Peptides against a protein of PDB entry 6IDX. Designs and how they scored, part 27

Target 1, 380 residues: chain A of PDB entry 6IDX
Amino acid sequence: KELAKLSADVTFATEFINMDGIIVLTRLVESGTKLLSHYSEMLAFTLTAFLELMDHGIVSWDMVSITFIKQIAGYVSQPMVDVSILQRSLAILESMVLNSQSLYQKIAEEITVGQLISHLQVSNQEIQTYAIALINALFLKAPEDKRQDMANAFAQKHLRSIILNHVIRGNRPIKTEMAHQLYVLQVLTFNLLEERMMTKMDPNDQAQRDIIFELRRIAFDAESDPSNAPGSGTEKRKAMYTKDYKMLGFTNHINPAMDFTQTPPGMLALDNMLYLAKVHQDTYIRIVLENSSREDKHECPFGRSAIELTKMLCEILQVGELPNEGRNDYHPMFFTHDRAFEELFGICIQLLNKTWKEMRATAEDFNKVMQVVREQITRA

## One batch from the design tools (peptide; made by RFdiffusion4, then SolubleMPNN)

Design b1_p9_7_s3 (from b1_p9_7, 3 letters changed)
Fold by OpenDDE base, seed 1:
Structure b1_p9_7_s3 (fold): chain B 380 residues (1-380), chain A 9 residues (1-9)
Amino acid sequence: as target 1 above (380 residues)
Amino acid sequence: DYTSLRAKL
């Protein structure tokens, strides 16, 4: 106890570390000997002292043994651990993951997000905070392949639902620390869009061109079976499609694929359009047809608008930027749906279309409409 | 939020 208190002082920490004191603390954890009277209390203070000592940055986190990691991971995985031990164990694991890629690999083998979800189903917000912090650390330090797997896993859908129901909709005010961790999780989740945001469309890729053709089909031929896609358009059919792509509001109505070669937002804009067209088909068809039937210069170009809106949403959400310390501006709405970004896009494209009509905008007013829509989104 | 965004629609 006294050691844990003194370990916060850098002068004491330096001298204690110089005496191999931290090695003694690690060995106490490694020994795992539950046979001592007051073991839990002793262990809680040992872990506290260890954290306070390591927080001075004098000793590398890589000094810890695999046995130490397994003991700490064991405290997080055991159902009947003292809350103080659990809290400190989560914090130690977070710090290990953040400070060492080697420790991340070892911890990621010993702990699953599924095990950490159990610590979110408690009434203790501090435990919930440290559990999310560790999830965030694991997510941040994961290789890109594993990060995508973590996000796509049933664990993430379940994690989102558990966070929504047990943290955000909990009967307690969200503290600043929890709000920060929810912000971090939100940022890390949206950073998974970066790959698609930076992916250029290949105009020669038939599968990608078929998506653009499917957007046309859904808008204008909604009752037609997609199996009847005419592979060989006559020149008259090509000219017809050029008209349809103009009505869809593509900038390059001859070759709409060229509109998706700009990064950002690249293919992410096409993903959003396809999601809208398939999941919110009535909304998509309405937006397209309302503007495609206008003979006045007040048509809202859906294709261009969807691309620029996707880019704007990426800018507003800071897609590709690391989470900043001291920010806590999480949005509960992003925990309500698995496809939160695409749902946000679907609302914002309707808002854009409305704002365009209200402003009586023309193509020359495009940037002004986008500025107004940006203000409307950022104030929401 | 989605509600405030939808309220602008």
Scores: peptide ipSAE 0.131, ipTM 0.877, DockQ to the pose 0.023
Fold by OpenDDE base, seed 5:
Structure b1_p9_7_s3 (fold): chain B 380 residues (1-380), chain A 9 residues (1-9)
Amino acid sequence: as target 1 above (380 residues)
Amino acid sequence: DYTSLRAKL
């Protein structure tokens, strides 16, 4: 108890560390000896003292043994652990992950996100906060390949559902610390879009061009079997497609793939359009056909609008930016759906189309419409 | 939220 309290003092910490005191604490954890009647209380204070000592930054986190990591990970994976031990163990693992890439690798082998999800089902918001903090640390330090795997994992769908039901919709007000961790998780989740946002379309890639052709097919040929591959169509067919790409509101009516060469938003805009066309087909067809039938210059250019809206949403959500420690503004809506960004896009593109009509906009008003839509989104 | 965004539609 006294050691844990004194360990917060930098002068005491420096002297205690110089006496190899931290090595004694690590060995107490490594020994795993449940021999004392007050073992749990003693261990909780030992872990507290260890954390407070390490927080001074005097000792490198790389000093910890694999046995120590396994013991701490063991406290997190056990179903019956003292709340105080669990909290400190989560905090120690978070600090290890944040401070050392070598420790991240070792911890990522010993702990799964699935194990951390179990700590979100408890009524203790502090445990929930530390569990999300560790998930966030693991997500932040994961190499890009593993980050994508963490994102695509059934664990993330389950994580989101549990956070929504047990944290956000819990019977307790969200504290500032939890709100910050939810914000961090939201930012890190949207940063997974960065690759697609920065991926340029190759105008010569036929597979990517076939996606644009599928957008055309869904809008104009909804009853046509996809088996009619665009064979070597006559000049009349090429002229027909150029007209269709104009009606879709692409800037480059001859080669719409050129509209996706600009990054941001690159291929992410095409992903959003394809998602809208496949998942919300009626909404997509309605937006396209409503504008394709207009000869009054009040047509909303869907393709251009979808690209610029995707870029705007990336800017609003700060895609590719690190989370700010001073922020706690999370949006519960992003925990309600797997494809939260694409669903946001699908709502915002309808809002854009409505705003365009209400403003009686022309192509010259495009930037004004986008500014009004930006204000409407950011105030929602 | 999605409800507030949809209420603007």
Scores: peptide ipSAE 0.115, ipTM 0.874, DockQ to the pose 0.023
Fold by OpenDDE base, seed 3:
Structure b1_p9_7_s3 (fold): chain B 380 residues (1-380), chain A 9 residues (1-9)
Amino acid sequence: as target 1 above (380 residues)
Amino acid sequence: DYTSLRAKL
C-alpha cells in the first residue's frame, strides 16, 4: 500500500527501479502463490505499484516475462476476480499493447474481445472504461488481417449492443475517460470504411457496372425481375441508359462508373447508394423520381450528391485519421445500428434533397448546398 | 443525433 502510493513519485520510482524493485513485483505476480491470507489486497497494491512505476517510462514494457503476461491475462479471463485486481490488470494489458508490438502479439494470443465484452456487462464504469480501452488498444495495434477478424459483423454487433445497453444507456453519468474511449472506438470503427473509401471503381469491371445498373433498375423498373436483364442492348438501349443515368444525377451519363474512380469516396459512395436502394427503397425511389421529373434546372443530381455527401461524411467523421488525445465527442447514435454509417447517409441524403429544394438550387449552387448541409449535420 | 437529424427532415 505504501509502495503503491510512493511509486507515483518519480524520485522514489527511480531509486526503487535501480534496486531491481520492479523485478521483485513482477516475480510476485508470476509466482501466483495464493498462500497468504491477504493475497488479493497485496496483489492489488502490487499491480498498482507496478503500473505507477511503469508510467514513469524509465523501464521498457518489453522487460516483462511471458509468465507475467499470462498471469495478468488470467486475471482478466477469470470470472471471479477482485474488482481492484481486474481494473489494474486491464490497465496493465492496455499499456502493454500500446507500448510494445511484441507484447501485443503475446496478449492477442491470450485474450479475446469476447472475454473483454463480459467486463462491459458490469455496473462499474471504471472496469468498463479499461475494458473498452484495451479493446481499442488491441484494435489500434492489430495488423490489418487481425483487425478485420476483430471487426467481424458478429463481434461488432455484440460489442455495439453491449456498449449501448450497459454503458451509454447505463444509469450513471458517462465520465470523461469513458467518453474518450467511446470516441476512440467510434474513430477506429469508422476507419474500417477507409479501404472502401480509397477503393477506385474499375470502369471496365462488368460486375461493378451491374451494381450501377441495379440502381437504375430499382429506380425506374421496380417491377422488373433482375433475371430479365436484357442482353446486349441495341444502340437505342444504350441511349436509354444514358438518359436514365442523367436522371439518376451522375456526372458521367455515358459511363457512371467514372464518377466512382475518384478517391475519396470511391466505392464507399456506391455501397451507400446500394444500401439506400435496397434497405430504404421507397426513400431512394422518391428522391430519384422527384428529381428525374423536373425540367426547371432545379433537379438535385442524386448520383453526384450521394458521392459528395459520402465524401463529406468521411471528412466529418475523420475516416482514416487516428484518434486524438483529449477528444471525447462520441455519438450515441452510431451504437444504435449495425450499419450506422449507411443509416446516417440515408438521413443526410434526405436532408440534402430537402435543403436543395428549399434553397431552389441549381447545379451552380451545388457547393453552397453542400456547405449548408455540412453545417446542418455538424450541428445535429 | 438521428433524432435531431430526423427532426430537420
Scores: peptide ipSAE 0.107, ipTM 0.873, DockQ to the pose 0.023
Fold by OpenDDE base, seed 4:
Structure b1_p9_7_s3 (fold): chain B 380 residues (1-380), chain A 9 residues (1-9)
Amino acid sequence: as target 1 above (380 residues)
Amino acid sequence: DYTSLRAKL
């Protein structure tokens, strides 16, 4: 207990470390020997002293043994662990993950996000905070392949639901530390969109062109079976598609694929358009047909609007930016749906279409409409 | 939020 208190002092920490004091603490954890009276209290103070000593940055985190990591991971994975031990064990694992890629690899083998979700299903907001902090650390330090796997996992869908129900909709005020961790998780989740945002469409890729054709089909041929492969069209059919792509509001109505070669938002805009067309088909068809039937120069160009809105949403959400210290501006709405970004897009594209009509906008007013919509979104 | 955004529609 006194060691844990004194370990916060840098002078004491330096002297204690110089005496191999950290090695003694690690060996106490590694021993796992529950035979001592007050073992849990002693262990909690040992872990506190270890954290406080390591926080001085005098000793590398790489000094810890595999046995130590397994013991700490064991305290996090065991049911009904002492709250004080659990809290410190989560914090130790977080610090290990953040400070050492070699420790990240070892920890990622010993613990799962699924195990950490159990620590969110508690009333203790401190435990919830440290559990999210460790999830965020694992997510941040994961290789890109592993990060995408973590995001696609049932664990992340379950994670958002658990956070929504047990943290955000809990009977307790959200503390600043929790709000920060929710912000970090939100940022890291939206950063998964960066790859698609920076992916240029290949105008020669037939599969990508078939998606644009599917957007046309859903808008204008919704009752027709997809069985007629788009490639066999006569020149008259190609000319018809050019008209349809103009009605869809693409800038390049001859080759709409060219509109997706700009990054950002690249292919992410096409993903949003396809999501809207498939999941919210009635909304998509309505927006397209309302504007396609206008001959008054007040048509809202859906394709162009969807691209620029996707870019705007990426800018508002700071997609591709690392989480900043001291920020805590998380949005509870993003925990309500698995496809939260695409659902946001689907609402915002309707808002854009409405705002365009209300402003009696023309193609020359496009940027002005986008600024009004930006203000409407950022104030929401 | 989604509710405030939808209320603008």
Scores: peptide ipSAE 0.130, ipTM 0.877, DockQ to the pose 0.022

Design b1_p9_7_s4 (from b1_p9_7, 4 letters changed)
Fold by OpenDDE base, seed 5:
Structure b1_p9_7_s4 (fold): chain B 380 residues (1-380), chain A 9 residues (1-9)
Amino acid sequence: as target 1 above (380 residues)
Amino acid sequence: DYSSLRAKL
């Protein structure tokens, strides 16, 4: 207890470390000796002293043994651990993950996000905070392939649902520390969009071009029996498609794939458009057909608008930026849906279309409409 | 949130 308190002092920490004191603490944890009546309290103070000593940055985190890591991970995976031990064990694992890539690899083998999700179902917001902090650390330090796996996992859907129900909708006010961890998790989740945001469309890739063709099909051919596609020669078909791509509001009516060669937002804009067209088909068709039937130059160019809106949403959400330690502005809405970004896009594209009509905008007003929409989104 | 955004629609 006194050691844990004194370990916060850098002078004491330096002297204690120089006497191999930290090695003694690590060996106490490694031994796992449950023989003492006050073992849990003693262990909690040992882990506190260890954290406080390591936080001075005098000793490298790489000094810890695999046995130590396994013991700490063991405290996190046990269903009946003392709350004080659990909290400190989560904090130690977080610090290990953040400070060492070699420790990240070892910890990622010993613990799962699924095990950490169990600590979110408790009434203790402090345990919930440290559990999310460790999830965030693991997510931040994961290689790109593993981040995508963590994102696609049923674990993330479950994590989102558990956070929503047990943290955000909990009976307790969210503290600043929890709000920060929810913000960090939100930022790290949106950073998964960075790859798609920076992926240029290949105008020669037929599979990518077929997605644009599918957008056209959903908008214009949904009620047309495929039997009545007039066998008009290849040139009439090309001219027809150029008209359809104009009605879809692409900038390049001949080759809409060229509109997706700019990064940001690259392929992410096409992903959003396809999501809208498949999941919210009635909304998509309504927006496209409402604007495609206009001859008054007040048509909202859907394709261009979808691209620029996707870019704007990436800018507003700071996609590809690291989380800032001073921020705690998380949005509960992003925990309500698995495809939260695409659902946000689907709402914002309707807002854009409404704002365009209300402003009686033309193509010359495009940037002005986008500014008004940006203000409407950022004030929501 | 989604509700405040939808309320602007």
Scores: peptide ipSAE 0.052, ipTM 0.850, DockQ to the pose 0.023
Fold by OpenDDE base, seed 1:
Structure b1_p9_7_s4 (fold): chain B 380 residues (1-380), chain A 9 residues (1-9)
Amino acid sequence: as target 1 above (380 residues)
Amino acid sequence: DYSSLRAKL
């Protein structure tokens, strides 16, 4: 207890570390000897002292043994651990993950996001905060393949629902620390869009071209079975499709695939359009047909608008940027749906289409409309 | 939020 208090002082920490004091604390944890009277209280103070000593940055986290990691992970995975031990164990694991890639690998083998979800289903917001902080650390330090696996996993979908129901919609005000961790999780979740945002369309890829053709089919031939799509069209059919791609509001009416070669937003814009067309088909068809049937210069170009809106949303959400330690501006709406970005796009494209009409905009006003829509989104 | 965005529609 006294050691845990003194360990916050850098002078004491330096002298204690020079006396191999951290090694003594680690060995105490490694021993796992539950037979001592007051073991839980002693362990809680040991973990506190260890964390405070390590926070001085004098000792590398890589000095920690695999046995120590397994003991700490064991305190997080065991159902009946003292709250103080659990809190410190979560904080130690977070610090290990953040400070050492080698420790991340070992910890990721010992604990799962599914185990950490159990610590979100409690009334203690401090435990919830440390559990999300550790999830965020694991997510941040995961290699890209594993990060995508974490996001796609049932555990991540379930995690979002648990956070929404037990944290955000909880009967308690969200503290600054929790708000920061929710912000971090939001940023890390949107950073998964970076790959698609930076993926250029290949105009020669038939599967990608078929998506653009499917957008045309849904808009203009909605009652047609995709299996009945006429094959390689005559020159008259190619000219017809050029007209349809103009009505869809693509910049390149001859080859709309060229509009998706710009990164950002690359293929992410096409993903959003396809999601809108399949999930919100009536909204998609309405937006396209309302503008495609206009003979006046006040048509809102859907294709161009969807691309520039996707880019704008990526800029607003800072896709590809690391979380900032000073920020706590999380949006509860992003925890309400699995496809939260695409749902945001679907709302914002309607807002853009409305704003275009209200401004009586032309193609020359495009950037002005986008600026007004940006202000509307950022104030929402 | 989605509600405030939808309220602008």
Scores: peptide ipSAE 0.080, ipTM 0.869, DockQ to the pose 0.023
Fold by OpenDDE base, seed 4:
Structure b1_p9_7_s4 (fold): chain B 380 residues (1-380), chain A 9 residues (1-9)
Amino acid sequence: as target 1 above (380 residues)
Amino acid sequence: DYSSLRAKL
């Protein structure tokens, strides 16, 4: 207990570390010997002293043995653990993950996000905070392949629902530390969109062109079987498609694929359009047909609007930016749906279409409409 | 939030 308190002092920490004191603490954890009276209290203070000593940055985290990692991971994976031990163990694992890629690899083998979700189902907001902090650390330090796997996993979908129900909708005010960790998780989740945001469409990729054709089909020929659309139409059929792509509001109505060659938002805009067209087909068809039937120059160009809105949403959400220290501006709405970004897009595209009509906008007013919509979104 | 955005629709 005194050691844990004194370990916060840099002078004491330096002297204690120089005496190999930290090695003694690690060996106490590694021994796992529950034979001592008050072992849990002693262990909690040992872990506290270890954290406080390591926080001075005098000793590399890479000094930690695999046996120590397994013991700490064991305290987090046990269903019945002392709250004080659990809290310190989560914090130690977070620090190990953040400070050492070698330790990250070892910890990622010993602990799953699924195990950490159990620590979110408690009433203790501090435990919840440290559990989210460790999830965020694992997510931040994961290789890109594993990061996408973590996001796609049932654990991540379950994680958002658990956070929503047990943290955000809990009977307790959200503390600043928890709000920061929720912000970090939100940023890291939206950063998964960066790849698609920076992916240029290949105008020669037939599969990508077929998505644009599917957008046309859903808007203008929703009852037609896609199997009967030969990709090689006659020149008359190509001319019909050019008209349809103009009615869809693409900038390049001859080759709409060219509108997706700009990054950002690249292919992410096409993903949003396809999501809207498939999941909210009624809304999509209504927006497209309502503008395609206008001959008054007040048509809202859906394709152009969807691209620029996707870009705007990425800018508002800071997609591709690392989480900043001291920020705590999380949005509870993003924990309500698995496809939260695409659902946001689907609401915002309707808002854009409404705002365009209310302003009696023309193509010349496009940037002005987008600015008004930006203000409406950021104030929501 | 989604509700405030929807209320603008």
Scores: peptide ipSAE 0.080, ipTM 0.869, DockQ to the pose 0.022
Fold by OpenDDE base, seed 3:
Structure b1_p9_7_s4 (fold): chain B 380 residues (1-380), chain A 9 residues (1-9)
Amino acid sequence: as target 1 above (380 residues)
Amino acid sequence: DYSSLRAKL
C-alpha cells in the first residue's frame, strides 16, 4: 500500500527501479502464490505499484515475462476476480498492448474480445472503461488481417448491444474517460470503411456495372425479375439506359462507373446506394422518381448527391484518421444499428433531398446545398 | 442523433 502510493513519485520510482524493485513486483505476480492471508489486497497494491512505476516510462514494457502476461491475462479471463485486481489487470494489459507490439502479439493469444465483453456487463464504469480501452488498444495495434477479424467481432450485434445497453443506456452518467473510449471505438469502427472509401470502381468490371444496373432496375423496373434482364441490349436499349442513368442523377450518364473512380468515396458510395435501394427500397424509389419526373432544372441528382454525401459523411466522421487524445464526442446512434453508417446515409440523403427542394436548388447550387446539409448534420 | 436527424425530415 505504501509502495503503491510512493510509486507515483518519479524520484522514488527511479530509485526503486534502480534497485530492481520492479523485478520483485513482477516475480510476486508470476509466483501466483495464493497462500498468504490478504493475498488479494497485496496483489492489488502490487499491480497498482507496478502500473505507477511503469507509467514513468523509465522501464520498457518489453521487460515483462510471458509468465507475467499469462498471470495478468488470467486475472482478466477468470471469473470471480476481485474488482481491484481486475481493474488494474485491464489497465496493465492496455498499457502493454499500447507500448509494445511484441506484447500485443502475446496478449492477443491469451485473451479474446469475447472475454472482455463480460467485463462490460458489470455496473462498475471503471471496469467497463478499461475493458473498452483494452479492446480499443487491441484493435488499434492489430495487423490489418486481425483488425478485420476484430471488426467482424465488433459488427457482431453482441458487443454493440452490450455497449448500448450496459454502458450508454446505463443508470450512471458517462464519465469523461468512458466517453473518450467510446469516441475511440467509434473512430476505429468507422476506419473499417476506409478500404471501401479508397477502392476505385473498375469501369471494365462487369460485376460492378451490374450493381449500377441493379440500382436502375430497382428504381424503374421494380416489378421485373432480375432473371429476365435480357442480355446484349440493342442500341435502343443502350440509349434507354443512358436516359435512366441521367434520371438517376449520375454525372457520367453514359458510363456511371466513372463516377465511382474518384476516391474518396470510391466504392463506399455504391455500397450506400445499394444498401438504400435494398433495405429502404420505398425511400430509394421515392427519391429517384420525385427527381426523375422533373423537367424544371430543380431535379436533385441522386447519384451525384449520394457520392458527395458519402464523401461528406466520411469527412465528418473522420474516416481514416486516428483517434485524438482529449476528444470524447461519441454518437450513441452508431451503437443502435449494425449498419449504422448506411442508416446514417439513408437519413442524410432524405435530408439532402428535402433541403434541395426547400432551397429550390439547381445544379449550380449543388455545393451550397451540400454546405447547408453539412451544417444540419453536424448540429444534429 | 437519429431522432434529431429524423425530426428534420
Scores: peptide ipSAE 0.053, ipTM 0.853, DockQ to the pose 0.023

